# Ledger of designs, part 106: peptides against a protein of PDB entry 6MBK

Target 1, 240 residues: chain A of PDB entry 6MBK
Amino acid sequence: GFEMVNFKEEGFGLRATRDIKAEELFLWVPRKLLMTVESAKNSVLGPLYSQDRILQAMGNIALAFHLLCERASPNSFWQPYIQTLPSEYDTPLYFEEDEVRYLQSTQAIHDVFSQYKNTARQYAYFYKVIQTHPHANKLPLKDSFTYEDYRWAVSSVMTRQNQIPTEDGSRVTLALIPLWDMCNHTNGLITTGYNLEDDRCECVALQDFRAGEQIYIFYGTRSNAEFVIHSGFFFDNNSH

## One batch from the design tools (peptide; made by RFdiffusion4, then SolubleMPNN)

Design b2_p11_8_s4 (from b2_p11_8, 5 letters changed)
Fold by OpenDDE base, seed 2:
Structure b2_p11_8_s4 (fold): chain B 240 residues (1-240), chain A 11 residues (1-11)
Amino acid sequence: as target 1 above (240 residues)
Amino acid sequence: MSLFPIEQSVF
């Protein structure tokens, strides 16, 4: 087993409660626990989704709105998960003026400005949609939809979205994977896959972990620039 | 965290 722990520098992570061996299937997350584009379509967001071409075309935005709607819903199934998410991020959308000025000397500045521009335009568009579209009336965002809300949701999705197969395995869709995404990153090999037979995400241990040790997984190879732009952090042991 | 970088769709 494992438990969620708030580590001093790394924030929330998973700690082993027993010895876990390398390649052991220690963590699985059934589809029903995932926040997906499909669960968004099946939520209070569904009617608006069915009529807004941008929500339909941009699964990441659909997930962002799904996340916001569920956060605003006291009885949401995903409240325990949402409460584990950071309230703020180190992503470009949260950069202070000094951080942006520092990056002006790097090629990353173009991507930073692009994220600002895109997110601002998306917010402006959806603010109008939420205020005027008939199918937005039941959304908990109707009376309170700020840029800060949208920035948080977009950043949450940006840092945590994954591609998973559809239930029939014919296509891919986007998902947030509760519990699994609490594992912090280390160098190694990808040890996560999707088991269609059991309809679940499966994670096997990258290495041996002793009881009391933090469990890490490898989220794939990225440059430090990609970590900053995509995940908002530098990985000190990153060889790229 | 995501397993791989996913490009943010542009509005």
Scores: peptide ipSAE 0.058, ipTM 0.768, DockQ to the pose 0.105
Fold by OpenDDE base, seed 5:
Structure b2_p11_8_s4 (fold): chain B 240 residues (1-240), chain A 11 residues (1-11)
Amino acid sequence: as target 1 above (240 residues)
Amino acid sequence: MSLFPIEQSVF
């Protein structure tokens, strides 16, 4: 029903290979294909996770390290996904000096500085952990963990992390959703939810798409997405 | 793409 295409201006996206109707379930991703906090716990990172309070407390950092470990693993199941990720991001952590100077006159500068400071502190902490903790010895990044690596992973997670239910539906966890997160965005309604019965992320078409057209979705706001996760598909008309 | 922009907690 669709194929991955590298579009000139938008980068990777999905193109319809057939006509897709509005509200048609065209894309689903089973839990087993997701990069989650749970999959991080079950990976080579698991032993370290079980002993590090920061990894346990901050699921986004757990995902960042999971991403780094899998990237450094040639035989990782997620290599095809990881290879589609940008090498750099248009996030504050990648801002040039001139961009930062421009923001100095704005209130946004405080958030930028906070992000820089927090990320640097996290890196320094985990650099020490990776160098000294016994359970870090088996990590494929043991001898290659730079700030650039961490910045990339944090930015990847920041731009792509999603809340999904745990397998038992009792709470929420964080996930990267391969294939789904390749969809570029447009204005519209939230058309993504999680099907606990089938244990998969599901996406229905925002509109009719003809064969050959790029498939767009609306990523919405956090509040809308939270509602979707808890209540199923939610069709709220939000602006980007 | 993310449905949830989650800020990093202060470390």
Scores: peptide ipSAE 0.045, ipTM 0.757, DockQ to the pose 0.076
Fold by OpenDDE base, seed 3:
Structure b2_p11_8_s4 (fold): chain B 240 residues (1-240), chain A 11 residues (1-11)
Amino acid sequence: as target 1 above (240 residues)
Amino acid sequence: MSLFPIEQSVF
């Protein structure tokens, strides 16, 4: 019902290949296709994850390392997805000196500096871990873990992470959602949820789309000033 | 993109 297309102004997006009606379930992504904290635990990163308290406590960092490990693995299942990700981002971690100078007159500068400081500290910590921890020896990034790599991974996760339920529905975890995250944004209502029975992310059409039209979804209201990491699924308790 | 704003956990 859709295809990935590079649109001139918006970059990659999804285009309808047939007419899609409002509220039609046009896109679903099974859990097995998601990059999750659980898939990170089940990967080559698993042994290190089990021994590092920060990876265990911070699912976003676990996803960042999972992304780096999979990117460095030529046989990774997620290679096709990873190749669709931007090589650079418009996030504060990529701001040039002049952009930072401009922000010095604003309250946003504190958030920018905080993010720089935190990311640098995390990198320094994990650089040491990767160099010294026995379970890091098998990681494909062992000999090639740079700040640029970490900055990219953190920014990728920051801009694309979502909250989903665990398999048993008892908790919330973090995930990157391939294919779905290719949809560009428009104003409207959130039309994405997680179906626990079928164990998949589901997206229904916000409006009617004709064959050949770009499919847009609503990612929620974002204030321009807040570099808010966009997260999460609305679990409608449709237990009625 | 993500649907919901997740606050970055500060380390």
Scores: peptide ipSAE 0.049, ipTM 0.761, DockQ to the pose 0.087; fails the geometry check
Fold by OpenDDE base, seed 4:
Structure b2_p11_8_s4 (fold): chain B 240 residues (1-240), chain A 11 residues (1-11)
Amino acid sequence: as target 1 above (240 residues)
Amino acid sequence: MSLFPIEQSVF
């Protein structure tokens, strides 16, 4: 009962094609459709993943490289999803000098600097890995791995990664959730969970939506600083 | 978007 729409100012979102009632399960995404650390391990990235301790230790970086590899793969299953992602973000890694100066007066500044430092270090490290590691030769990004690529992937993951249970439910892992993550944010309660029995991410409607209305979900309590750092935007109506 | 944003750590 929904469709993908490009909304002005908000980018892509979901629009109801029929009336949806509050608490109605309107959207579910099976595990097989998710981009996960596990799918990264099972991809062209797998051989390198198995040999690089940082990829193994940092699931977010594994997802970033997974995203880059799949983006560079014309036949990737996730091409339709990747094509819906922004080409750039309003995350700290994209801030101009004036924006950084403005943030010097906010609580976000230390985290901004941390992101700059961490991302730069990671890029430098993996640039070398990609140039020198035998298993990197198979990656489609071997001859095209720029900082712009990396900051895009990192920003994509930063804004869209979610914790989900492993298939056996014994641990948590990281995932990008296609289609679901297109829902734009509003105030409310978290209405998304993971159903292990059916092995799917499930989203119930936060409120009643009429046909033609944009479907919003609540991503959790966030400060404006957290939105800037983790989501790349300010929420003007944020009460937190 | 993310329900569970995780801070990017150093390695």
Scores: peptide ipSAE 0.046, ipTM 0.766, DockQ to the pose 0.093

## One batch from the design tools (peptide; made by RFdiffusion4, then SolubleMPNN)

Design b2_p12_3_s1 (from b2_p12_3 with R7K Y9F F12V)
Fold by OpenDDE base, seed 4:
Structure b2_p12_3_s1 (fold): chain B 240 residues (1-240), chain A 12 residues (1-12)
Amino acid sequence: as target 1 above (240 residues)
Amino acid sequence: SLIPVLKDFTPV
């Protein structure tokens, strides 16, 4: 087993409550516990989603709005998860002026400026949508939708979104994976997969962990959407 | 077969 612990420097993480062996399936998260584009469509956001082309085209934005709507909903199923999320991030949208100035000497500045511009434009667009669209009237965001809210949601999604299969396995969708994404990062191999038969995300241990040790996972090379099948995934249980 | 689950840092 494991437990959620607040580590001083790393924030929330998972700690082993017993010895866990490498490749042991120690954590699984059923689809019904995930925040997905589908759960966004089935939420209070659903009517607006059905009418807004940007939400439909950009699953990550749909997740961002889903996250904001659920955060603003006291009875949300995901409140325990949302409360574990950072209030601020080390993403470009949170860079101080001096950090941005420092990056001006690097090629990364173009990505930073792109992110700023895109996020600002999206915020301006959705601010207007929320204020004027009939299906936005019931959103908890109606009277409280700030740039800071949007920045936080976008950064949360950007840092935590995952690709998972749809229920029928025919397509890929986006998901936030509660509890699992509390595992802090270490170098290694991808040890998380989706089991379609059981309809759950499954995580095997990257290495041996002793009772009381923090459980780390490898987040992978965070490149766009490339399923890097690492040969080291589920060696012992070739349940393909 | 398990489908790999990867974190995606694609900017919004």
Scores: peptide ipSAE 0.154, ipTM 0.794, DockQ to the pose 0.559; fails the geometry check
Fold by OpenDDE base, seed 2:
Structure b2_p12_3_s1 (fold): chain B 240 residues (1-240), chain A 12 residues (1-12)
Amino acid sequence: as target 1 above (240 residues)
Amino acid sequence: SLIPVLKDFTPV
């Protein structure tokens, strides 16, 4: 097994409680435990989602609002997960003035300014929606929706969202994967796949881990590479 | 068969 541990420099991670062998299926997360666009539609956000074209078109924004609604809900099933999320991120939206000034000499400044501008515009739009739309009245964030809330939620989604298949495997959707996303990053191969037969995310060990060692995974490249739905797992012993 | 699960860091 494994346990959640707060590592001094890396924050929360997973530590092995027994020896785990390379390619061993050590972690799985059923669909019902994921925060998905579908779970957002089935939540208190559902009525607003059904009426707002941006929430419908932008699954990542739908996840951000889902995350905010669940954070504001004391009885949310995802409270234990949400409490493990960072309060701040190393994303451009959290850059200090001196960091932004340093980047002014680089091409990266354009991306930083773009993120600031887009996030500010989205916040202004949704602030108005939350204040005026009838279906927003039941949202737990109705009277408490700040830029800091929105910045945190979009940064959480930006750093943790994953593409997974729909239940029928016909399409791709977005998900936050509790427990699994606590694994910190190392170099290697992608060791996580979705098992449609069992309707769960499955993670196999990248390498041998001894009892007491931190379990790392490879997050992949930060590229917008669209998943080929029929692409196999990189391991030869891929469970079909 | 498993479908790969990858983190997507696409900005919002």
Scores: peptide ipSAE 0.142, ipTM 0.788, DockQ to the pose 0.547
Fold by OpenDDE base, seed 3:
Structure b2_p12_3_s1 (fold): chain B 240 residues (1-240), chain A 12 residues (1-12)
Amino acid sequence: as target 1 above (240 residues)
Amino acid sequence: SLIPVLKDFTPV
């Protein structure tokens, strides 16, 4: 077993409540618990999704709007998960003027400016869509859609989205994976897979963990620059 | 067989 714990330096993570052996299946998440592009299409957002070309083309934006709609819905199935998400992020969209000035001497500044420009343009577009499109009238965010809301949702998706197979395994889609995404990063191998037969995400232990130890996973090969731009952190022991 | 789940840090 495991439990959610607030660690001093890493923030929220998972802690083992018993000894877990390497390669042991310790965590699984059924598809029905995931926030996916498909669950967005099947939600109150579905009618608008079916009419907007950008939502259809950009699954990450569809997930961002799905998060906003579910957050604004008191009876949402995902309320317990959404309440575990940070209210703010250390990503470039939250950088202060002095942090941006510091990056002006680096190649990362171009990616920061690109994110700012793209996010602002998307917000302006969707603000107009939400105000004018008939299918937007039923959205819980209809009268409360700010740039801060959009920035939060985009940053949540940017830091947490995952590629998983569709139910039939024919395509790749995007998902937020509750509970699993609480694991913090370490060096190693990818130990999470999707089991199509049981229709669930499955995570096996990267190494032996003792009771009371934090459970880490490997997010994949990333540079420290990519972690800063996409997740807002450095990993000193990053071997890539 | 398991299909690997990849965390995707692609910007929006």
Scores: peptide ipSAE 0.145, ipTM 0.774, DockQ to the pose 0.883
Fold by OpenDDE base, seed 5:
Structure b2_p12_3_s1 (fold): chain B 240 residues (1-240), chain A 12 residues (1-12)
Amino acid sequence: as target 1 above (240 residues)
Amino acid sequence: SLIPVLKDFTPV
C-alpha cells in the first residue's frame, strides 16, 4: 500500500498507493531485517565486538561499526537500505565554521564541542583498534576507515537508532529499522510498536492517508525516561 | 501487547 519516493526538500519518504485508514497496520518490519546490536554481534564484527569493551558497552557505536562494515560489503543484505541513507547530515558533526560561530553565543556550543571531542576520541581509539587488533584483520573497512566514515556512521545511527525489545523481551536494545525510517516526521502520537509474538516492528497509520499522499509518522520523543512511561500506542483519532 | 518503538537521538 505504499512506495518509496524521493520528495523535494524532504528526501526519501513513503507515499500511499491506496487509501490507508487511521490505525491501519500498513507497515511491518521483521527483526531479521533490522540492523541491531545483535546482528552486529552476529556479523563479521562479532569477533572484535567480543573483545572490545567499548563496542560491548556502547550499542550505538556497535551499530555505527555494523553500518560501516555492511556499507563496505558489496553483498550485504542491507545495501539497498544503506544506499538510501544521506551521504551527509545536518547534525553538529557537519556544521560549518560559520554555524559553529553562530552557536558560540548559545548554550548549545558546549554540547557541540563535547560531541566533536567525543567523536574524534572514539575515532582515534577505533582507528588504532582496527589497525592493531587481530579480529579487525578481516573487516571490510580495515584499509579504509576515515574520520568521515566514522562521522557519517555515528550521525546515521544518532538520527535513526531506535529502542526495541530483545527477542525474549527481557531487555531493550538498539536497532535501525529499514523501510520504516524512510517515513518523514510529523507531529502526532507514537504509532509504532514492537510485536514480540510475531517478532516484528509494526506501524499503524497516524491518520487517514489517501492514495498519492505522503505517509508521515511521529518519531517519538528523545527521552529514554518517556519509554518507561508509555506502555502502549497513542493513536490520534483524527478521523478526517 | 505491542511495545512502543522509540527513536533515540542520543549522541554517540
Scores: peptide ipSAE 0.160, ipTM 0.794, DockQ to the pose 0.597

Design b2_p12_3_s2 (from b2_p12_3 with R7H Y9F F12V)
Fold by OpenDDE base, seed 5:
Structure b2_p12_3_s2 (fold): chain B 240 residues (1-240), chain A 12 residues (1-12)
Amino acid sequence: as target 1 above (240 residues)
Amino acid sequence: SLIPVLHDFTPV
């Protein structure tokens, strides 16, 4: 149906290996393949998670630490996914001084500075936790936890996290969706949902794609992208 | 690549 390709201008993406029709279910990702808050809790991070209130309260930070732990684990199931992630991001946490100076003329500067401050504070907090907490002793990142690591993980989660239902559908949780998040963006409708019966993310084709064409999806709002649980596909204008 | 967005990581 599709293959992973490194496109020169767009980076990694998916290319159709056959003709795909609009609304065809061409891609699905079972829950077991997702990096979720639950998978973080069930990982080597679990003992620390169970005792740290910030990890418990902030699923995005839990995912960030999950990424870091799995990246530092040579035998991690998610290594193939993690290796496809950018090493750096075009997010505010990576802005150069000149870019920040440019933003001083914009309303975004306050949010950028807030993000810098919050991220730095979180790093300082968790650095201390990792160094001192008994349940941190076995974390693969214990001796290699830098601000750059944390910045990378936060930026990875920030750009890729999605809201999905819990297994029982009673709540929402956060997830990174391997393979699916490799699709590059185009304008259109949200064509990804979660099938609770089959316990998987499902993506239907936004349009017809011919063999050899890049498959694009509409991300919608990528800040905690909300998957449609009950109402089918929705159009969220990402033009904000 | 995914579109970069601002997201709140403010500690609770």
Scores: peptide ipSAE 0.037, ipTM 0.673, DockQ to the pose 0.088; fails the geometry check
Fold by OpenDDE base, seed 4:
Structure b2_p12_3_s2 (fold): chain B 240 residues (1-240), chain A 12 residues (1-12)
Amino acid sequence: as target 1 above (240 residues)
Amino acid sequence: SLIPVLHDFTPV
């Protein structure tokens, strides 16, 4: 019902190949296709994850390193997804000096500085871990772990991570949702949920789309990740 | 029933 297309101004997006009706389930992504904390634990990162307290405590950092490891792995299952990700972001970590100076007049400056300090500290910590920890020896990023790499991964996760239920539904975990997160944003209502019975993310159409139209979804207010924005995805129609 | 999928933009 859809195809991936590179739109000139918006980058990669999804285009309808047929008419899609509002509330129609047009896109689903099984758990096995997601990049999750669990998939990170089951990857080449797993041995290090099992020994590093920060990776264990911070699922977002685990996802960032998972993303970096998979990016550096030519045979990664997620290469097609990773290649669709922006190379740069409009997040605070990418702000130019003038943008930061402008923000000094705003309340956001504290969050920006916090992000800078935290990211720098994390990079310094993990640089040392990667260089010295025995379980880091097999990581494909060992000889090429730059601040730019880490900034990119952190920004990718910050802008794209989602909370989903664990397989048993008892807890929440973090996930990147390939294909789904390629949908560009429009104003509207959240139309994505997780179906535990089928163990998949499900997205219903926000509106009618005709064949050939770009499919937009509402991600909530994705402002620059200066603020903690929790956007809940709720299906109004609990028929599933 | 679907469980809502929540975007988490919590800074790292």
Scores: peptide ipSAE 0.067, ipTM 0.748, DockQ to the pose 0.631
Fold by OpenDDE base, seed 3:
Structure b2_p12_3_s2 (fold): chain B 240 residues (1-240), chain A 12 residues (1-12)
Amino acid sequence: as target 1 above (240 residues)
Amino acid sequence: SLIPVLHDFTPV
């Protein structure tokens, strides 16, 4: 077993409530609990998705709008998960002028400016779509769609989106994985897989964890620069 | 066999 805990330096994470052995299946999340491009299509966003080429081409933007629609829906199934998400992020879209000036001496500045430009252009496009498209009239965000809303949603997706198989296993889709995404990062191997037979994400322990220890997972091999740009943090023990 | 679940670091 495990529990959600606020750790002093890492923030929210998962703590073992018993001894967990390496390679033990300690956590699984069924597809029905995931926020996916498919769940976006099946939501109030579905009619607009079916008519907008950008939503269809960019699963990450579809997830961002799905997240905004569900956040604005008091009876959303995902309210308990959404309430665990940060209200703000330490990612480039939230950088102050002094932080941007510091990065001007680095190669990362080009990626930061690209994110700013792309996010602003997307917001301007979708603001017009939300105001003018007939299928947007039923969206709970119709009269409340700000740049701050969009910035939050794309930052949430950028930091938490995962590749999983479609239900039939024929394609790859994008998903937010509740509970699992509360695990903090460490060096190691990918220990999360998708079980198509049981239609669930399965996470096995990277190492032995004792009762009371924080449970870590490995998100993937990245440089510190990539983590800053995509996740807003540095990892000193990163192998790259 | 399990299909690896990969965090997608692609920016929007």
Scores: peptide ipSAE 0.419, ipTM 0.908, DockQ to the pose 0.887
Fold by OpenDDE base, seed 2:
Structure b2_p12_3_s2 (fold): chain B 240 residues (1-240), chain A 12 residues (1-12)
Amino acid sequence: as target 1 above (240 residues)
Amino acid sequence: SLIPVLHDFTPV
């Protein structure tokens, strides 16, 4: 009931091909289609992951390297998804000198500088790892790993990473959710949950959408996420 | 029952 469309001002988004009612389950994404820490471990990155303490400790960095490896792999299953990702982001890592100078008078400058320093240190660390570690030899990025690559990957992850349960529901892991994350943001309520029985992300419509309208979702805020975790969450029409 | 899918705001 939807299609991918390149909107003039908003870039890629989803458009309804039929009328969709509020709270209707219109979109689901099985675990096998997600880019997860587990799929990273099961990829060409797996041997390096098993030997690197930072990749093991920081699932977001593991996802960033997974994204880079898959981008560099012509036959990657995720190529169609990766091609829809922005080439640049409105994150601090992409701020121009004038934007940074403007922020120097604000408290935000400390967070910006922190992100720059952390990302630069991580890049320097992993550049050395990729050049010297035996398990890095099979990585498709072995001979092409730039700061721009790393900046793009971490920005992609920071803007799109989601918490989902592990397959057994015992823990929380990180995932990029293809197709679902093509929905542009609007204000509202969280309408996406994980169905462990069917092992899939399920998204219900935030509102009525008519055929031809863009479909929006609410990505949430930190405060809203904390509220949902504390109060619990269920869909009104959820029989599961 | 569904487990909410939440964006992770933890910076890299």
Scores: peptide ipSAE 0.479, ipTM 0.919, DockQ to the pose 0.581; fails the geometry check

